# Ledger of designs, part 39: peptides against a protein of PDB entry 8OXM

Target 1, 371 residues: chain A of PDB entry 8OXM
Amino acid sequence: FKAEFRLAGGVNLPKIIDCVGSDGKERRQLVKGRDDLRQDAVMQQVFQMCNTLLQRNTETRKRKLTICTYKVVPLSQRSGVLEWCTGTVPIGEFLVNNEDGAHKRYRPNDFSAFQCQKKMMEVQKKSFEEKYEVFMDVCQNFQPVFRYFCMEKFLDPAIWFEKRLAYTRSVATSSIVGYILGLGDRHVQNILINEQSAELVHIDLGVAFEQGKILPTPETVPFRLTRDIVDGMGITGVEGVFRRCCEKTMEVMRNSQETLLTIVEVLLYDPLFDWTMNPLKALYLQQRPEDETELHPTLNADDQECKRNLSDIDQSFNKVAERVLMRLQEKLKGVEEGTVLSVGGQVNLLIQQAIDPKNLSRLFPGWKAWV

## One batch from the design tools (peptide; made by RFdiffusion4, then SolubleMPNN)

Design b1_p10_6_s1 (from b1_p10_6, 7 letters changed)
Fold by OpenDDE base, seed 4:
Structure b1_p10_6_s1 (fold): chain B 371 residues (1-371), chain A 10 residues (1-10)
Amino acid sequence: as target 1 above (371 residues)
Amino acid sequence: SKEIAELLAS
């Protein structure tokens, strides 16, 4: 370990530490405190298994369909070490950074990211119709710019083309795997893009197994496929490479039903893996900037000996786990809304749901569905 | 979290 560490920003003040390996290579590590990395570690293992399934299939292997993974070493229930994703940037940082974000650089006459957020927050408690109208106004005055990421980073046209394909494949793989695992929508800060590979890295996997649907503002999309995510694919958008990569990924997932069910069953009943949504986690994920003032979490959570009968908690947990497994089985059979769909039909439905501005307008404004 | 991503971007 080097004697110097960098503080990385944020409330939890994680530390970036440079480590020299036994191989003499320097590796950056992120040391997190006050965060449960167990869910991230488990989800990385599931992603590695999905990658193994994708590598066994000739069609997905030929397309290099993988979900990017990072190393997670939980040290305690509230601390761990993450592999530092060197050469990655949050898509939100690139797009909507306050000073030099791509929207401000390429679209200086559009609404600011702050104006968009303000407009959508003002209608957060309003009707779905009013949310939709304001979302459409925001989208009209905040045009996508994520195409410029690959154009800025990859000046050679042949490299640019290959990297745009790598990006499109990464979005497709992560979208379908994310749907199967019920990751839902992803905050723009929780999606990193690799500046060398153009592949996405999904971080903070604290919402899984459709637990985003039980948030105070429920998720309405199967995965993040917002306008900027689509713009990064270039002129083809969701058609061609993206759709075909989704279909091939879904085909592998459906053909691996028994394996995926067995894996998820083991994880759902693992007493060390708390995947359930709790009220505090829900508040943290959908906290309003105005509510930041008074909720110092007095972590005096120790003294509520609510002797809720262990039996009633266990029976409630088992019913939630069974429901998650049933829904996973439906997804892997292509059962959507009580109808059995083909791989192409299921992928088409998911794409349409993910790009529907009515669904996007209903998302929590903090997740910036207009980006 | 937004924090990890701000961290991984910093």
Scores: peptide ipSAE 0.006, ipTM 0.407, DockQ to the pose 0.116
Fold by OpenDDE base, seed 2:
Structure b1_p10_6_s1 (fold): chain B 371 residues (1-371), chain A 10 residues (1-10)
Amino acid sequence: as target 1 above (371 residues)
Amino acid sequence: SKEIAELLAS
């Protein structure tokens, strides 16, 4: 390894290290401390399997539908090495960075990101009606700008068009795969965009199998399809390419039901794979200081080895695992709210749920549903 | 491994 490291920023101050491989090539790696990368590693394997299914289907292969993956090497329950995704930026950093964010650059007379956040925090404990009204006011005064990402990065019109399509396909694939797996915590810092490919890279996969629904503020959307995410697709928005790519991804997932159920069943019963939400994790996810700059002292969660008291905890765990498998089977059959839907009907419902301002206004303020 | 452990401890 090189003697010097860089900080990547964020609460856990992950360290960027350069290592020289046995092949003499330099590789950048992100070393995370005080973070369990086992869940990320497992979810990356599931994404690789989904990519294999998508690559086997002629229609999804022709559309180059893939979820971006990265290498994860867990070293302990609280440490690991990630492949550094060189040439990626968090969508939040591009959109809402305090100094040079795209909202400030293109919409200088709109509310600041801080003003939007403050307004939504003030109503966090209020009624759903008050949250909705304030969310609509924030949205009126904070107009989407993510169309400018591709325009800034890709000056050639033909390249620009191709990259906007690549982005739209990446959003569609990751949205449907993420929904099937019940992926949560899709805030703007957990979604990177590749500056060369315009494809999304989903990071921090610690909320899966709809465990976001049991957070103190439950997640109310199937995936992130906020106004900026839609604006990046260009003038067609969720129609045309996005919808068709969602439908083709959903078709492959539904046609792969047995394979997906078998994989998820093995993972749910893996004693090394802690996918369940615990109160400390829930607290950490929804009490994170909204200011990325504040070094909160990491609560030394003492290694309370929660010795799973064998009988009652195992029965509760098994019931939760069974419920997750049943819900996964429903999704893969197109069962939504007790009704069997076609692929097009299911995708339409999910899009409507994801863009509904009533659902978006109910999310935790740190999710930044107005972005 | 040792270098990573030292880096994680720092």
Scores: peptide ipSAE 0.006, ipTM 0.462, DockQ to the pose 0.037
Fold by OpenDDE base, seed 1:
Structure b1_p10_6_s1 (fold): chain B 371 residues (1-371), chain A 10 residues (1-10)
Amino acid sequence: as target 1 above (371 residues)
Amino acid sequence: SKEIAELLAS
């Protein structure tokens, strides 16, 4: 390895290192400490399986529908190595960087990202009506700019159009597969965009199987389809290419029900794979500035010897696993709210749920649903 | 590797 490293930022201070392989090639790696990468590794394997299913189907193969994956090597329960996604930027960094974010550059008279966050934090404990009103005010004064990503990166009109289609296909594929796997809403720093391909890379997969619904502020959208995500698709928005790619992805997922259920069942009952939400993880994911005083850095996750009888833990785990499998089976059958929907009906419902400003206004303010 | 373990411990 090179003796020098770079910090990627964040609470866990992940280190970007350059290594020389036995082939003499330099490779960048992200080294995470104090973080469990097993869930990321498992989810990358599931994405690879989904990609295999998508490549077998003629309609999804013709559309080049794929989820971007990266290599994960877990080293322990609290450490691992990630392939660094070279030539990618977090969409949050492009959009809402404090110095030179696209919102500041293209909309200098709009609210700052900080003003938007402050307004939404002030109403966090308020009614759904008050949250909705403030969210609509924020949205009116913080207009989407993600269309400019492709315009900045791709100056040739034919290349620009092709890359905007690649982006739209990537959002569609990741949205539907993310819904099936229960990834839910994704923080804007946990979605990378490739500056050459315009494809998305989802990182930090620590919330899966709808565990976002049991957070202190429960998730209210099936996937991230915020105004900037839609603006990146261009003038057609969610209509046309996005909708058709969602439908074709959902067709492949529903037609692969047995395979997907078998894979997820094996993963849910793997004693080495803890996918369940714990209180410490929930606090970390939705940490408030007020909560910094109670998080003593010495909360070793090891000292929760909750001596719950092994039988009661196992029974509670099995009931949660059964409920996750049942809900996965419902999704793959097109069962939504007790009604069986067609692929087009199910995809339409999911799109409407994801873009509904009432659902978006109820999200945790830290997830920046206005971006 | 040992170098990764040292980097994680640092």
Scores: peptide ipSAE 0.000, ipTM 0.428, DockQ to the pose 0.037
Fold by OpenDDE base, seed 3:
Structure b1_p10_6_s1 (fold): chain B 371 residues (1-371), chain A 10 residues (1-10)
Amino acid sequence: as target 1 above (371 residues)
Amino acid sequence: SKEIAELLAS
């Protein structure tokens, strides 16, 4: 290892270390403390399996449909090493950085990211109707700019076009696989974009199997398909390449039902894989910036063993695992709201749910549904 | 492992 480390941004201050491999190549690694990387490691293995299924199918292989993966080595329940995604940036950093963000650069007369967040926080406890009205006002005064990512990074028109297609394919593949696995917490800091490939890297995989729906503010969208995500696809938006790549990904997932169910079943019953939402995790994910000031670190996690009878916990866990497996089987059969849909019908429903401003307006303000 | 443990402790 090199003697020097860098801090990555974020609350947990992860350490970026450079190491020289036995092959003489420098590799950057991220050392994360105070975080459980076991769920990320398991979800990366599931993504690698999905990539194997996508590479076996001729239509998805020709389209180069893959989910970007990173190496995770969990060291403890609170520490691990991950492969640092060199040449990636959070989409939130590019879009809504306060000093040099793309919204400020390209739309200087629009609402600031802070003004948008403030307006949505003011209505957080209000009706769905009031949330929708304020969300529509925010969206009108905060117009998409993510098309400029590829335009800034790729000056050659042919390269620019290929990278925009790579981006659109990456969004489609990760959206459909993320939906099948019930991946949540897809806020703008948990999605990285590769500055060389224009592909997305999904990080912080701690909300899976639709556990985002049981948060205090439930998730109402199947994946992130917000206005900036769509703007990055260019003039065709969700039509053409994106829709076709979603359909081809969904075809492979549905045709791999037995394999996906078997693997998810093994993972759900793995005693080392805690995928369930707990109240402390829910509080951490949806904590207000204003509440950070009063949480003195004197919550000793005294193991108040909530001695819920081990039998009642186990029965409750088994019932949740069974519901997750049943819902996964429904998705892989194309069962939505009790109706069997074709691949095209199911993908269309998911796209409509993900872009619906009524669903987007109901999300937690920290998710930044207007971005 | 030792270098990683020292980095986690720092």
Scores: peptide ipSAE 0.006, ipTM 0.458, DockQ to the pose 0.035

Design b1_p10_6_s2 (from b1_p10_6, 6 letters changed)
Fold by OpenDDE base, seed 4:
Structure b1_p10_6_s2 (fold): chain B 371 residues (1-371), chain A 10 residues (1-10)
Amino acid sequence: as target 1 above (371 residues)
Amino acid sequence: SEEIDKLLAS
């Protein structure tokens, strides 16, 4: 290891370190503390399997449909080493997370990211109608700018077009794979974009198997397809390339039903893989700024051995795992809301659900559904 | 591990 490290930012202050391998090559690594990287590692393996399925199919291979993966080495339940995604930036950082964010640069008269967040937090406990009205006001005064990412990075028009296409394909693949695996909505800091390939890298895979639906503010979208995500596709938005790539990805997933069910079954019953949502994780994911003051972590985890009978916990877990498998089987059959849909019908429903401002307005404000 | 734990503690 080199003696110097950099902070990557974020609550857990992950450290970027440069390592010299036994091959004499320098490799940048992200060291995360206080995070269980086992879920990330498992999800990367599932993504690699999905990529293998996509590469076997001629139509998805021709389109280069892949979900980007990174290497994860869990060291403990609370620490590990990640391959640092060199030449990537969080989409949230580019858009809103700095003073020179694309929204501020291109739309200086729009609401600030802070004003948008404040307005949506003020209505967080209000009706769905009030949330929708304020969300529409926010959206009207915070117009999408993510088209400028590719325009800034790729000055050559032919390269720009190719990279916008790569981006659109990456969003399509990750959206459908993410839906099948139940990743739900993705925080803007947990989606990286590669500055060279324009492909997305999804990090921090702590919500899977639709566990986002059991959060205090439940997820209402199958994947993140917010206005900026769509704006990055250019003038066609979700139509044409995105839709066709979603359909071709969904076709491969549905045709691989047995393989995907077997894989997920093994993972759900792996005693080393904690995919279940717990209250502490739910609080961490949807923590309100107002709640920061009282949660001094009194690390008095007194080992109150709540001897909850191992039998009742196991039966409850098994019933959750069975429900996840049943829902996965339904998705892979095209069963939505009790109706069997074609691939095109299912993909259309998912796109409509993901872009519906009524669904977006109901999301947790911390996840910035207006971005 | 130990170097990483030291790095995380620093």
Scores: peptide ipSAE 0.011, ipTM 0.484, DockQ to the pose 0.039; fails the geometry check
Fold by OpenDDE base, seed 3:
Parts: C-alpha cells; sequence; structure tokens
Structure b1_p10_6_s2 (fold): chain B 371 residues (1-371), chain A 10 residues (1-10)
C-alpha cells in the first residue's frame, strides 16, 4: 500500500488507496467503513451471471450489452475493499455540484439544485397533486444538460457518437437488469459514469428485490430514467437504440427464467445475505433534516419486545422471500398488473412508468427526480 | 485485516 490516501467524498468518507500488486501494477482500491459490502458482493455476482447470459445471446453480444461490475471483498459486516472505478464520476457530481455543476454552467438562469431541493422538501408532506404541481414548476425551471457530458469528454464527432451509443446501451442494460432484480435507491450519487467509456457503474446495491417499495416514501419507478438520463441519449431519447436494447435485454432475461429463479432462490435463503429492509436502514436512506434534532438517545435498550419468537420471524421472512420469488417469476413471464405482455409491451410499460411525472413527483426529495 | 482496520481508524 502507498502511505497516502484520498477521500472519495460521501457521508461515510471512503478512502481511496493505491496498491502495488505482486505483478508490479498499481491498482486503486476503495476502503469503505461502516457499510455492509456483502450485499454489493452478492449483487456483483448476479450481474456477472446476467452478463454471461447476455454474452451467450448473439443479438445482445453484437450490441455489447453488459452491466458494469466492480470487485468487492467484504471483510466484515462494517468493512470491506472495493476495486475503485478509476476514471468514474457520480452523475450527481457532474450535474449538480454546487460550484461547477453542468446545470449551473449551461443553465445559469435556471433554479439552483438547492432551490429545487428546497421546493420539493416544502411539499414532501403534501398531497400528490401539490407534489406534482411543484415538480412540474421545478422541471420547467431546471432543464436537462447531461448531453454536455459526452460533448465535453469526446471532441471527435465519430468518438462522440460511439460513446453516446455506449451510454445508451449501458442505461438500457442496467435499467432492465435492475428492474428484474428490483434494484432501488438509484439516486444521482449511486450511479457513476465512466469518463472514458461513457458506461454507467451502479454502486450501493443495498436496496434490491423491490425493498424500495416498502420505504417510508415508497419508490414509484422501475429504474432511473429521469430527464438528464434521457438527455444523455441525445435527440432520439428513449426511442430507437434505448428501446431496442431494453427489448433485447428483456428477451434474454425472460428466456433465462429458470436460471435466474434458481440463483435468486439460493440468495434469498442464504443466512449470510441480509437483503430485507430494516427500520434503521430505512431511516438512514430517507433521513430528514428535522430528524437530526429529535435523535434523543431515548432508544432505550428495552427493545425486549422485538424478541418476536424465532418461529414468527422465520415465518415472516419465508413469506417475504416467497413473495419476492413469485414477483420475479411474474416479471420473467411478462406479467404486469395481472396481464401477460409481450417483450415490447412490457418494456413500453416500464419506460412509461419510469418517465411519468406523476410517479417521479412522489419520490423522496433526496432521490432528486428532477435531475 | 489489521492494516485495513488501521486505515479505517486513520
Amino acid sequence: as target 1 above (371 residues)
Amino acid sequence: SEEIDKLLAS
């Protein structure tokens, strides 16, 4: 290890270390404290399996459809080492950095990221109608700029076009794979973009199997397909390349139903893999500025009543696991809202759900649905 | 492990 470390930013202040391998190659590693990396490690294995299925199919292989993966070495329930994604940036850092974010640079007369956040926080406890009206006002005064990422990084027009295509394919593959696995918490800091490949890297995989739907503010979209995500695809938006790549990814997932169900079943019943949402995790993910003041330490250790009999905990867990498997089987059959859809029909429904301003306006303000 | 725990504590 080199004696110097860098901070990667974020709440847990992960440390970037440079390591020299036995092969004499320098490798960057991210050391995370206070995070359980076991869930990330398991989800990376599932993504590697999905990539294997996508590489076996000629149509997805020709399109180079892959979900980006990183190496995870969990050390404890609170520590681990990640392969640092060298040359990646959080999409939120590029878009909404306070001083030099792309929204401020390209749209200086729009609302600031802080003004947008404040407006959506003010209506957080209001009706869905009031949330929708304020979300539409925010969206009108905060126009997308993510097209400029590829334009800044790739000055050659031919390279620029290839990288925009790589981005669009990466969004499509990760959106469909993420939907099948029920991946949540897709806020702008949990999605990195590679500055060389324009591919997305999804991090912090701690909300899976639709556990985002049981948060205090439930998730209402199947994946992140916000206005900036769409703007990065260029003039065609969600049509053409994105739609076709979603359909081809969904076709491979549906044709691999037995393999996917068997793997997810083994993972859901693994006693080392805690995928269930707990109240502390829910509080951490949706922490309010008001809740910082009311953390009086009067969580007295007399949680004696949460000795639910081991039998009642096990029965409740098994019922949740069975429901997750049943919903996964429905998705892989194309069953949506009790109706069997074609691959094209299912992908169309998911795109419409993900871009619907009514669904986006209902999300937790920390998810930043206007970005 | 111990070197990583020292890195996390620093």
Scores: peptide ipSAE 0.012, ipTM 0.503, DockQ to the pose 0.038; fails the geometry check
Fold by OpenDDE base, seed 1:
Structure b1_p10_6_s2 (fold): chain B 371 residues (1-371), chain A 10 residues (1-10)
Amino acid sequence: as target 1 above (371 residues)
Amino acid sequence: SEEIDKLLAS
């Protein structure tokens, strides 16, 4: 390792280090502490399997449908090394950076990202009606700008058009794969965009198998398809390329039901893979500014040896795992709200759920559903 | 491992 490191920011202070490999090549790595990287590693393996299925199908292969992956090396339950996604930026950094974010640059008369967050935090404990009205006011005064990402990075019109299509395909593939795996809504800092390919990289995969639905503020969307995410697709929005790529991805997933169920079953019952939501993780993911003062650093995960009888924990775990498998089977059959849908019907329902401002207004304000 | 553990402890 080199003696120098950079901070990537955040509470866990992940360190970006430069390493010389045994091949003499310099490689940038992210060293993450205090977090369990096993879930990220497992989810990357599942994404690689989904990519294998997508490459086997002629229609998805022709469309170059892939979910971007990165290398994860878990070292302990609380430490590991990630391949740093060189040449990527968080979409949140591009959009809402305080100094030079695209919203500030292209929409200087709109609400600031801070004003939007403040307005939505003020109504966090209010009715769904009050949340919806404030969310609509925020959206009216904070117009999408993510179209400018491809326009800034790709000056040649033919390259620009190709990269906008690559972005749209990447959003479609990650949205459908993410829905099948129950990744739910994704924080804007946990979605990276590649500045050369315009493809998305999803990081910090600590919420999977619909565990976002059991958070203190439950998720209400199947995947992140906010106004800026849609604006990056250009004038067609969710129609045309995005919809067709979602349908073709969903078709491959549904036709691979047995394989996907078998893989997820092995993972859910792996005693080394803790995918369940715990109260500490839930508090961390939806931390309020008021709660920062009470999270003493002494929340060692070791002190909640809740002496629940091992039998009662195991029975509760097995029932949750069975429910996850049943819901995965329903998704892969096209069962939504007790009705069997076609691939097109299922994809349409998911898109409508993801773009519904009533669903978006109910999300945790910290996840910035207006971006 | 040990170099990473030292880096995480620093």
Scores: peptide ipSAE 0.005, ipTM 0.475, DockQ to the pose 0.038
Fold by OpenDDE base, seed 5:
Structure b1_p10_6_s2 (fold): chain B 371 residues (1-371), chain A 10 residues (1-10)
Amino acid sequence: as target 1 above (371 residues)
Amino acid sequence: SEEIDKLLAS
């Protein structure tokens, strides 16, 4: 370990450390000191399996459909080491950085990211109709700019086209795999883009198995397919390459139903894998910037031996796990809203749900659905 | 990991 470290931004002040491996290679590592990285580690293993399934299929292999993975080494329930995604930037940092964000550079007369956030926070407790109207006003005055990412990074037109295609394939693969696994909390800081490959890296995988739907403000979209995410695909948007890559990914997932169910079942009953949403985690994920002052509960881990009857906890857990498995089986059969859909029908429904401004307007303002 | 690799190899 080098004696020097950098702080990564964020509440937990993760440390970026430079490490020399036993192989003599220098590697950057992110050390998180308060997060349970076991969830991230388990989800990375599931992503590696999905990648193995995608590589076995000739059509998905030819399209190079993969979800980007990183190495996670859990050290404790509250600490671990992540392989630092060198040459990646959060999409939020590129798009909505206050100093030099792409929205400010390319759309200087649009609303600021702060004005958009404020308007959506003001209606957070209002009706769905009022949220929709304000969201549409925000969207009208905050136009997408993510097309400029590939244009800034890839000046050669042939390279630019290939990288835009790599981006579109990465969004498609991660969206469908993320939907099958019920991955939530896909805010603009939890999605990194690789500046060399144009592929997405999904981080902070603690909201899985549709646990985002039981948040105080429930998640209403199957994956992030916001206007900037679509703008990065270029003129075709969700049509053509994106749709076909979603369909081919979904086909592989549906044809791998038994394998995926067996693996998720093992993980759901792993006593070391706490995937369930708890009230403290829900408060942390949807905490208001104004409430940051007082709620440092020093969670002394010691005292909540709440002697809730072990039997009632186990029965409640088993019922939630069974419901997750049933819903996963439905997704893998193409059962949506009680109807069996074809792969094309299911993918179409998911795309429509993800781009629907009514669904997007209902998300927690911290998710930044207008970006 | 190893149990998962076994399940994918079966």
Scores: peptide ipSAE 0.010, ipTM 0.464, DockQ to the pose 0.020

